# Ledger of designs, part 225: peptides against a protein of PDB entry 7UQJ

Target 1, 160 residues: chain A of PDB entry 7UQJ
Amino acid sequence: PELYQNFNITPPRGVLFHGPPGTGKTLMARALAASCSSDERKITFFMRKGADILSKWVGEAERQLRLLFEEAKKHQPSIIFFDEIDGLAPVRSSKQEQIHASIVSTLLALMDGMDNRGQVIVIGATNRPDAVDPALRRPGRFDREFYFPLPDVKARFKIL

## One batch from the design tools (peptide; made by RFdiffusion4, then SolubleMPNN)

Design b2_p22_6_s1 (from b2_p22_6, 11 letters changed)
Fold by OpenDDE base, seed 1:
Structure b2_p22_6_s1 (fold): chain B 160 residues (1-160), chain C 160 residues (1-160), chain D 160 residues (1-160), chain A 22 residues (1-22)
Amino acid sequence: as target 1 above (160 residues)
Amino acid sequence: as target 1 above (160 residues)
Amino acid sequence: as target 1 above (160 residues)
Amino acid sequence: KIAELYPEEFAFLMEMARYTAS
């Protein structure tokens, strides 16, 4: 909050974490939630896996996304973390996935419908950023991207 | 070396990482692989997801496990990291899962078949350690377990 | 074991771990299980999530609790760890939760029915200790409580 | 950072890896 207020920067609505599996994407999201939480101000952390939304809620996935965003708004300040977001929002170029197209459309609308006054941060994590619908990666949605590289020899001592 | 030599302790063949999603299990395995790698000696890191072995290789999962262990041996020193190992090795008590029983049996045999001269470390990661077949958690298999808690306020300042 | 034997202290039947999410409650429970296990005496660790017992076993939750305690007794010495125990045992003050009342009643009876000769430790973890039924927090049940604070900077160096 | 989060586990794993690699 203060960082964005002081610099007159519009807070990103969504951040995409991308990189190989096990590079700390989910750990970073949890650490952010922990870091922004105080005794006076608890950040509510919502975690969903993209494939789980599709598999558990066949035909209800859109409704579940709406409910998730409403719950996140109700419990603001909040973080919505979508793990494996490429499972939720695959690139629209594959014609057969009408069910995925409606879910992506709903997610787009929900991200666009977040008023700048809402204290809801959306974090998507993927190992395949190119498998995420480019419409989600536009300004006002997942408009910031952070790459999580594999730990190299230098990262060894920083992870140490 | 020295710790195991001084105490006459047989080094573990396998380590089970368990804890909530996004607690750094996979990152630790990668950090270990990176930290043990030098320019002269590269550790080969093999990562597999339990559910992916079952879903991608229906009827071939046993063969894929054998090939993975042979490849790891060929590229030693190596780390085999099984993410979501509970997807590969569910508890045998449910009679109907003949397909899982054979895969678990193969994994047990492969872990038992690792001679003490092989430079292959096996790491399993799970969010549900009780969903992992207890036979995998016996000595000479996943005989060490590490819990990865959620990052609390301490983890905040180190991940920040 | 040895600590309680040497001091003639009756081991607590239940321990409640409480504190913010990700403060190491589940880690401590697992570390306890690992540290109490020797080559001669393996501690069996059972982990269940409170909400999972209710959601997965609608109408069977009482039976599943009974089976869990029987299995823990069969594999003694054992630890039963209930993560999010507030999901199993919400405070009885809300009239409509007849289903929860029977599960809580069963858990109370199971904890009371553990003879002092049984080597079964029950650990509950919660982020909301005030949401746990006070009947569970009485002597002979969860009669010891450990607070897991958010690690401050000092606690960082002790976990290091 | 992960080893700073889990120094004992990392130290154990490093020792295991060194032993296995020896």
Scores: peptide ipSAE 0.044, ipTM 0.369, DockQ to the pose 0.338
Fold by OpenDDE base, seed 4:
Structure b2_p22_6_s1 (fold): chain B 160 residues (1-160), chain C 160 residues (1-160), chain D 160 residues (1-160), chain A 22 residues (1-22)
Amino acid sequence: as target 1 above (160 residues)
Amino acid sequence: as target 1 above (160 residues)
Amino acid sequence: as target 1 above (160 residues)
Amino acid sequence: KIAELYPEEFAFLMEMARYTAS
């Protein structure tokens, strides 16, 4: 709060977590949801896996994304966590063109359509930030990126 | 080492991590590898995703599993971590019959074929332990199971 | 400052600021330097322009980068701000191959060579994050990215 | 533990969440 308030910085709508697998990206998103939840203010945590949205909802992935964002808005304040977001929104130049292009376009529109005052945060996690469509890494979308490095030996001892 | 040596306990060959997604299963597996690694004894950590072994190596999944276990043995002490192991070894009664049956059979044989003195630990992670073939959950395979619950409010405050 | 001190957080080595020109990237970097500076702890702010390092120091750009990082280390705590970092470290596939490759390699080595205990933060700013070599956006380098959207008219008036 | 691993990220995200939630 104070950093954003003091600098009049518009909070990011979307945060991209990237780094090697098992560096705690999903756990961090859950920890955020838990920490921001008080007895007075429950944050609703929505989790989806990018590959699952494509595979489970072939032809309905757009509708499922719309429903997810609508449900998140209905249950605001909310966090939407997309695990393996590179599976949902691969680089447009990749040969799996049409279905991915429509889903990316839908996700872009949903992120762009979020009110700046909306109490909905979108977190995307990937092991391959370069495999995420650059359009998602633009303004008002995933405009913040956090790298989750492999914990060093000392950090590893603190996790144990 | 010392814990198993002191108690004359045959170290489990396989450990199943199960629980909701984003409860830290993969992070724990990496933390284990890090903690068991000393300056004198480096543990090699191999990570594979169950669905990736099936999809990337259609027809070669068995060979890839063999190579993985051979490489782990070559680089002992080693941890093999299978993320989403239910994707690799679904319940045999599920209609995706033949390919899964052969891969499961291969994984069973590889786990059974590990010398009890082999410094190779296999960790499987799943969100659905009931979707893992019960044959993998038998003695000498994934014979230890660890549940990763959603952190309760108190545990959430400690994770924060 | 307090946030990093209180949590024993290893400060990120590199932060990438990206967004349209005139969105306050340079201003924010200066504001960070000012806000982290107290009477007891002055942060030294070093600013370089990517294109200027290439153009002014043809054949000496590597040496200038080394000197900059040495000076920043000498005057720690320090912020190194690279404005227009895409001019310093373009995508390797761009035809200006050899000189850029060596400078990128040098910058990578300098960022990798920063002691985690070093109180040196590197901030890169670009209008084109996709034009920055992905190797710089990796772990232990520019591992945090901040988007600077076009301020709305009200936000512009508050930044002024 | 995750906040201890990534306390900056966590603090930033907490601040983001608090601000977005305000």
Scores: peptide ipSAE 0.043, ipTM 0.393, DockQ to the pose 0.310
Fold by OpenDDE base, seed 2:
Structure b2_p22_6_s1 (fold): chain B 160 residues (1-160), chain C 160 residues (1-160), chain D 160 residues (1-160), chain A 22 residues (1-22)
Amino acid sequence: as target 1 above (160 residues)
Amino acid sequence: as target 1 above (160 residues)
Amino acid sequence: as target 1 above (160 residues)
Amino acid sequence: KIAELYPEEFAFLMEMARYTAS
């Protein structure tokens, strides 16, 4: 609150975690969810994988996204974590156009439809930020980006 | 060497990291590789994803596994990290039998063919240890298992 | 004032923050604004995103930049933070020439038109410093560059 | 410690989450 309160800044709706695989993107999202959860105030953590949304729900992916956002809103404060979000929202110019275009459009609409007062954070994780549709990387969507480098040797020694 | 030297443990040929997604399995494997690397002794880290071995090398996956193990042996001390190993070695009773059975057989043979004196550690990571072929979880293969729990808040603060 | 007063540095008209995404460039810019603000002297922080200036204001981007600089001057001491400035000022040799050329020309003129006595700091952030027009990186413009390496905490604490 | 690896990112995210939760 204080950082955003002091600056009167609308919190980002979405954060994009990007970096090489196994740099702790998903772990960070989980760590965030738990660290923000107290006994008095639990944050609900929703996790989805981009490829799973496409593969499990051919023809229902849009509905499943809507249900996910509704459930997240119902259980706010909440975090929605999309792992491999580049699998869900590939750049529109890639020829697998039609099915992906509808899903991306739905995700865009859902992120845009989130009230600025909504207690829902969306985190996307990818190894390929440039493979994510630029429309998702606009303000009011994934408007913050965090790079997860390969931990150098020194950073790793702190994890041990 | 020192970690295994200090514990008088015959270096397991294979270690299975299992636990929920985003618990730091890949990060731990990378951290281990870096922490065991000195300026004098670099550990070569090989990373493969189970699904990639199946998808990229339809009909050559066995050859690619052999080449990987040969290269790892040539560059020892080395770590071979298989991410999503349940994608590479699903339980044999699952109906996608034939192609998977040959790849699993090759991986079993490669792990069995590793001399106990080889400085090659194989790490498999999965979210579903029960989806990994039980033959891989036998002694002389992935005979050590590490559970990566969801960090509870207290454990997360210790990981923080 | 004090940060620049203590360093006897003619406040650069512009500072380029560059480094991998998520290295805290935006956070640093905000932290600088906060740290330089006292109860007696508030720094006004203006934030714009390069891609937004291009996308929201097709045909009015130059006017919006002028208004931004006028407002910043009116509310001095102020910081103008351009996130993704490479999106606003791509290298002129890149084939998306005409619309970008006019906006870049306007930004150059605005930075050149800032009196050295103006209490307006311009911070540009990019992940790709080489994608920023070299004309912006000249003296009297973004003439100071700060590399945001992947956060070694210690290196950032030295910049604070 | 992922927060020790990414202390600034974690701090930012914590503040974001606190604000979102407020």
Scores: peptide ipSAE 0.042, ipTM 0.359, DockQ to the pose 0.350; fails the geometry check

Design b2_p22_6_s1 (from b2_p22_6, 11 letters changed)
Fold by OpenDDE base, seed 3:
Structure b2_p22_6_s1 (fold): chain B 160 residues (1-160), chain C 160 residues (1-160), chain D 160 residues (1-160), chain A 22 residues (1-22)
Amino acid sequence: as target 1 above (160 residues)
Amino acid sequence: as target 1 above (160 residues)
Amino acid sequence: as target 1 above (160 residues)
Amino acid sequence: KIAELYPEEFAFLMEMARYTAS
């Protein structure tokens, strides 16, 4: 709470974690959720995989996103974590199926429709930031990016 | 370089990591990439999941594989790591959808088409080596196999 | 032996691990498999992802489940671990594709058809227990549930 | 560590596995 108050910085609505797989993106999102959950203040953590939203909910993915954001808002403070968000929101191409375009458009609208005072943080994780629709990487959406580099060999030996 | 030169052994184009999940296959592939990357020689590490190639690129998976191998060749020395490769290259059955057959055929052709001088290592990881198309396990493809056993209880207690 | 005998409790055929992702559900299932495997008695550990069964085996998923259970029975004592089982057995909806309904029905039948004396444990892991078909959470199926909370910040710092 | 995090669950599962193995 204090860090954003001290700098008068509008808390980012969306944070994009990007970097090689198993660099700790998912772990960081969870560590954040756990660290922000105290006995006095439980943060509700929602996790979805981008590919799962597409594949599990063919034709209903937009509705599932809406429900997710509504639920997150209802249970705020909340973190919505989209793992593998590049699967949900691939770069718009002329060959992009209308289905993907509608899902991305829905996600854009949901992120834009979030009140700035909403205690809902959206974290997207990807291994391919360039495969994420640039519209999602604009201010008011995933406007902060954290690069998760491969831990150096030395850092990996500490994880091994 | 020297290790393969000394034994006159054609450097394996492909290495199959197999064993139970979370035995460290992905971690090993990355540790290899990191350990082989020095300040003087950066190894480019490409990672794909087998299931992701099929699901994300319906009808374009072959092209994505080609692009991946071209990019790996361009950025050599490179490691291409296919996690869950059994998802990409399931055992050919008479009932195998033409789509899977074409992807496997493309991967076979790409591995066969790798110049022996290419500093591109392909690592496949699977939990089910027997679910990988036997054609991929032939010489010049995934011709080396490393079994990742479940760490014995004692070894797991060290990871836990 | 004694604990189940003393309480006249039919040993659970299925255990549902649920909780936030990377709370160690998969790790626990594996730790169990490893801990129960001695040099004298190896437990065969089968792992599948729910989403993989659906996506890899369109139209043959039922057969793959049958084969999995047959193989597990053949290699008993066995653990079948379904990671992300909510992907395999989503809550039945009126709009549920017949395909998903048939897979769930097959899994139900397979779990019901397991002899209570079979040395086959089925573990399902999910981040969304409410997204698992309630029929799977009935007695004789996934009738035991273990919640994997986010390890407290302190516990996570020890895992990090 | 996971057994330390979930001692009851781990114990239960170990017993279940022992029973199943028995």
Scores: peptide ipSAE 0.024, ipTM 0.271, DockQ to the pose 0.348; fails the geometry check

Design b2_p22_6_s2 (from b2_p22_6, 11 letters changed)
Fold by OpenDDE base, seed 5:
Structure b2_p22_6_s2 (fold): chain B 160 residues (1-160), chain C 160 residues (1-160), chain D 160 residues (1-160), chain A 22 residues (1-22)
Amino acid sequence: as target 1 above (160 residues)
Amino acid sequence: as target 1 above (160 residues)
Amino acid sequence: as target 1 above (160 residues)
Amino acid sequence: KIAELYPEEFAYLMELARWAAS
């Protein structure tokens, strides 16, 4: 209650990190996970890569997503980070993408099935936000988008 | 001279960044490129992803590598960053990987052909250093390896 | 001379601005045009949107590109900014994209035909750099790529 | 360092994480 009361914002169910490769999307997610693990309430961090979900689990990707969300719920508070989420949930293009359509549908259902009281945050990262199915970018899903700039020279000096 | 003089490092022909996904490999490569770009000497940063070289350039990957190295040489000082280099140059596994073998051979030749006086640095990043052809990890190629650990909680606080 | 003399950069024939929507690609292109336009040397800024070139000029897109480059050459120093260039020059996918293939071929020829001494800079902007035909991303074309961050809110306030 | 690069985003994420932990 307090957190989003402070911002007058309904708690996002998901945050989309988008930006070029190597802008710190994954690093931010890890930094968040680390910061949250030092507090009395250890946040469990789940990291998956979109392409790995498809390639390692051909035909089981939907089940693996379900298991991931169940595990995240079991270990709440938790963060699910999907790196390269565009590899998991591309824009529904051609009829040949039935496999991708099923995965997208599953992810949508899992995000919609997260109770607003659930201590599960979903972070998606992509270099191609427009390659992510717009259905995932709706309120109650990835309803917050953070763009990760190429650090300018000054920002790079802050990374050094 | 100065770039590596400042770091007391003999200019490697190649640097392999390895470590888990989202440990900042790509960010470090970009930060390095920025830090080394003074107003007087702008470093040209070339980024390629190993899987993209294979997928986008089926049958032309070798030529694209050559062109990339030529362009990097033309625009020196430059950094060539290969993200997911394990996707480009996997360990020679099965007889079916003739295509990969040709690409690896080309990359080896290009790295060997870089005169040590060239202001071209090659950075490879991988999550799977053992999946990179050992021939690339030899002196005069990716002869420097930097491991990007998962930030421990304390190192994560240093990323904070 | 001065524009690229000030940057100690060989004038790229083309610069690809890539990054998410609302990252200031268009704004940066305009700011660049403004900053380089002294009272004595006004840079002519030509803006076109890739989708508009296709939609407004069905069957004349190639001619319109030629006219645009001729006009830019006539009014040099000039910047040609193609917003959403991925809409103009998608990756050559299926045989049904003959129209796109012709436009891409025309743009390639126009960029190749720009004498390195011409004070014409081409800036392409895209949210989907991987959707841009790789032929456009070669040396002598869009040979420089700048990724546009979302400016942090403060950097956005500096752009505002 | 990443938090210094993206202080608002990091603050938001920390806030979101606190919310998730609340």
Scores: peptide ipSAE 0.104, ipTM 0.361, DockQ to the pose 0.405; fails the geometry check
Fold by OpenDDE base, seed 2:
Structure b2_p22_6_s2 (fold): chain B 160 residues (1-160), chain C 160 residues (1-160), chain D 160 residues (1-160), chain A 22 residues (1-22)
Amino acid sequence: as target 1 above (160 residues)
Amino acid sequence: as target 1 above (160 residues)
Amino acid sequence: as target 1 above (160 residues)
Amino acid sequence: KIAELYPEEFAYLMELARWAAS
């Protein structure tokens, strides 16, 4: 908090990891969670898969998102990682099921409702950033983006 | 089989792996399957994702579970690994779709129908053990539980 | 392309990777994509999960498949990797939902519509090759199959 | 290993996490 306050920079609420599958998006989020959890300062890491939020709880997905953000706030400092976030918050279309539209609206509201001092980082990972609702890619939401290119053979053999 | 027979211990039919996402639950299940298979004794490893059983097999999920258990029995010794089992067998609520209730009932019946001498181990992995139907966590089903804590930085770098 | 042209062999449009879960099917597909991409010749790697195409894009799955193949053709040379392809193209049954039948028909048409000179390789991965529609396993589609056996403990620890 | 592949991104994320923890 203090570092960003000193520079009058609003810290990003969300970071979008995008790139081809298996480029290390999920691995980076896990490495971050591991590195941030020291004996003195444990960061709580919440991981969800976008499609799994939709599939597990037909009619309760919004509630589960709210509970997730409440739990993350309760256990701050925390990281919420959404793997395959394009499955949770696809681009708004007139053909989207009402349930998807409501879940996206809930996620938008939850990200907007986080205090600027909130010790909750949201990381979204996708293979298709253009398949994510543009409303999520605005300032104060997923306002930082990291591209994960296909690693070369040598780099992959290091991840393998 | 023989080790449990020698001690008059009823082998657990099911083992529940629970813990935060990315703690190595799926990795451990795969490592177990590898470690238990020798050139002389091949263990057949069946992996299913809970949400995938529901989504791939609309109206046939029960039949696919039955076929899975029959195939596992036919190819014994075998391991059935359910990743994200909370997606397959969520806690029974009055709000659960009837299809979920029927799939859970089928899984219960399949686990209860396995003879104690069957060389079929069922492993369920979840990030939310409390989101799994308590009926599955009873003796003779998922009656052994292993907690996968968040690895420390050093332990995660070994998995990474 | 050139290697297959030199031998008058029609390059397989599709390669089916099959074997137990976690045997390295997805890893191999990624390693192939990396190995074939040089600084001069970048291969675009498209990855989709079979069940995710069905679940994420209710009513638009066919369109998303078409867009995927068009994008792959536009960005050729390219690899399309379908993880869990048995979720996308299960064996045709009279009990299959019409939506599944239509998606399978779309995938068949897309694979048949690729010109022999197209620099688009399609890789399907499954744990259950017999759960994939036999129409996809015909010449000019997934006409090459690679079995991924359960690695021994030592080989798995190298992938882990 | 992934921090070696993406040193700038990892450094930024670590700084962000330190900030969130502060």
Scores: peptide ipSAE 0.078, ipTM 0.298, DockQ to the pose 0.375
Fold by OpenDDE base, seed 3:
Structure b2_p22_6_s2 (fold): chain B 160 residues (1-160), chain C 160 residues (1-160), chain D 160 residues (1-160), chain A 22 residues (1-22)
Amino acid sequence: as target 1 above (160 residues)
Amino acid sequence: as target 1 above (160 residues)
Amino acid sequence: as target 1 above (160 residues)
Amino acid sequence: KIAELYPEEFAYLMELARWAAS
């Protein structure tokens, strides 16, 4: 907090990881969670799959999102990682995905309701950034985007 | 394509990765996607979870499979990776799994409908190859199988 | 088995991996499965997500658990890894999670029904050990707990 | 390994996390 306050920089509230599957989005989120928990500063990491929230909590997905954000706020500093966020936050204009408009609106409201001083970072990962509601990609929500390209063959031999 | 054509080898249309979870099936599918993508030829990689297709698209799973194969064909050369394909393609003879016979039949038809010239490779990953419908394991479908053994301790310290 | 028999140590029937997401719980479970499989002794590894069992098998989750344990027993030595076991085995006292009391009771019974001589290890992974039914954390069930701290930055640069 | 693949992104995320913890 203090470092960003000193520079009058509004810290990003959300980071969208996008790129092909297997480019390391989930791995990066996990690496971040790991590096952020030093013995002195334990960051609480929450991981949810967008699809699992929709399927597991039919009719309660909005409530589960609220509970997740409340829990993250209670355990701040915290990171909420939404894997496959395109499953959670489909494009509202898609007739096929309109059933989830309430869930998307809840996620928007929860992200908007986080104070800029809140020590809760939200990371969304998707393979299809175009399937994510553009409203989530606005400032104060997922306002940073990291493209995870397919690593070059040379880079992958280092991972495998 | 050309390398397989020169040997009069019908390129495998489908590859089944089987072995214990965490043996690197998903990682290998991703590595294959990367190694086959040169700077000149980007392979499009599609990843789906068999379970997610069944749960997320109740009553539309067949349509979602069709759309996936159409999208893969549109973006060829492409790899379709089905993670946990045993969740998508259960054994038809199993009375317990007969509810999914239509989905399995759709997947069979989609794999059969791929022209031999189509630059679409389908990779299925399973922890339970015996839970996969034997019809999927026939030539022209998942006609290659790769067993992913648990890497020896010495091999794993290199991966971890 | 023999190593534990020689020391008159009752092999732990269940191990609960708990800690922040991305601390390597899933990776460790997979590493354990690998390290315990020698060329002479292949360990069968079963992975299930607690959430997927609940969502995928609505009304049959108990049966799917039974089948999983039977399959693991048939393929012993085996490891059953439940990822996100808090999704499978919620706290019974939670009114919100009481719908799953039958599933939890089935899991308890299956863990209790494993003879100490059975070469089936159950690993549960959770980010929220407090969300797991305390009955699962008793001796003869998940009787060992491993906390996965976020590895120190120095330790993780070696893993990632 | 992932930090080596995406050093800038990882550095940014680490700063963000340090900020969140601060």
Scores: peptide ipSAE 0.098, ipTM 0.332, DockQ to the pose 0.425; fails the geometry check

Design b2_p22_6_s2 (from b2_p22_6, 11 letters changed)
Fold by OpenDDE base, seed 4:
Structure b2_p22_6_s2 (fold): chain B 160 residues (1-160), chain C 160 residues (1-160), chain D 160 residues (1-160), chain A 22 residues (1-22)
Amino acid sequence: as target 1 above (160 residues)
Amino acid sequence: as target 1 above (160 residues)
Amino acid sequence: as target 1 above (160 residues)
Amino acid sequence: KIAELYPEEFAYLMELARWAAS
């Protein structure tokens, strides 16, 4: 509450990190998790990979998403980080359409079902924002986008 | 050997990294792997996720654990890092009890079967140490625990 | 292009990062992806795990590899990073020989099918270079190898 | 280091997380 009040920023439900891989999206999500939990209020961080949700749980991916969001709600304040979210919610391509559509619909419902005051933030990371279902990029879902440009050559030598 | 010799620390068989997600457990495990291998002594690092061992290896998770430990022994000195070890060895909850119990029993046997002189260190990382089977937290297994507190704001900018 | 031009290095089709895990192979692949994409020239980075391609896509692993390379070609300049490539292309061991052989043959064909002018770089990372099928380590494939020694103790404290 | 690379994004995320925690 207080920090969003200070900046007059309505807290997004979801932040989409996009940009070339290795630009620090996963590192930023981790850094955020590390940073937010230092204060008197420990934030619980949940990390999942989009392709892992699809592949590990063929037929139970929806249930695993629900369990993830329930657990995040139980441990609020919390951050759910979906790495490679384009693997979870690809733009509807014809052949795997039904399974993807069902998982996407479940994720949409879970994001929409979060109270506006909900202490659960969802971060998605993708290398391909255009491969993410546009329904996820609407207000009340991933309504903030952070582009992670490739660091300048000089900045890279600090990461190396 | 040398790093543990220099610090007069008896090398644990297993180290449990626990703390809020994003506190650098995975980074520390990697950094430890990086740190313990000198030019003269290359450490082989094996990384697995607890939930991946359960889900990818439905019916062969035990065999994959055995292969992992055999390979770690073959490439000693080595580090086996289990990220999200609470996903591999949850506290015995009723519904998935048998599969989890069998995998936990295999992991216990593999950790117990490491000679105290074995140059294989096992690191488990969890956000929920209380969700890890207590049998894994006994002497000769994960007998050292490192709490990863959230870095102080100033310390965070060094990880960030 | 520019980084390879500056070093008079003919861009390899494939670079094998090998060395102890946590030595920064994945970080370097990411940093290279970050490095080669300027503000003018965005590099698309694709990250896959070898074991994930095998296990997640039992029966469609070849198709997923083809789709990965097609997408990398579509989004050129691009980097395909295979983490744990020894899991994708193990040295032919008898029992899983056929599936591994088929996936390896597909990967070989995909690497060979990249035009020399293709702005697609393939990076494989392994802890066990000797566990990678030698056919992948031939000219026109992973023909450059970078050993990641463990950073000296002093260099580690900068990563930590 | 990532916060140094993306100070605004990191600050925003920190605020978002503090907001979630508040």
Scores: peptide ipSAE 0.097, ipTM 0.304, DockQ to the pose 0.380; fails the geometry check

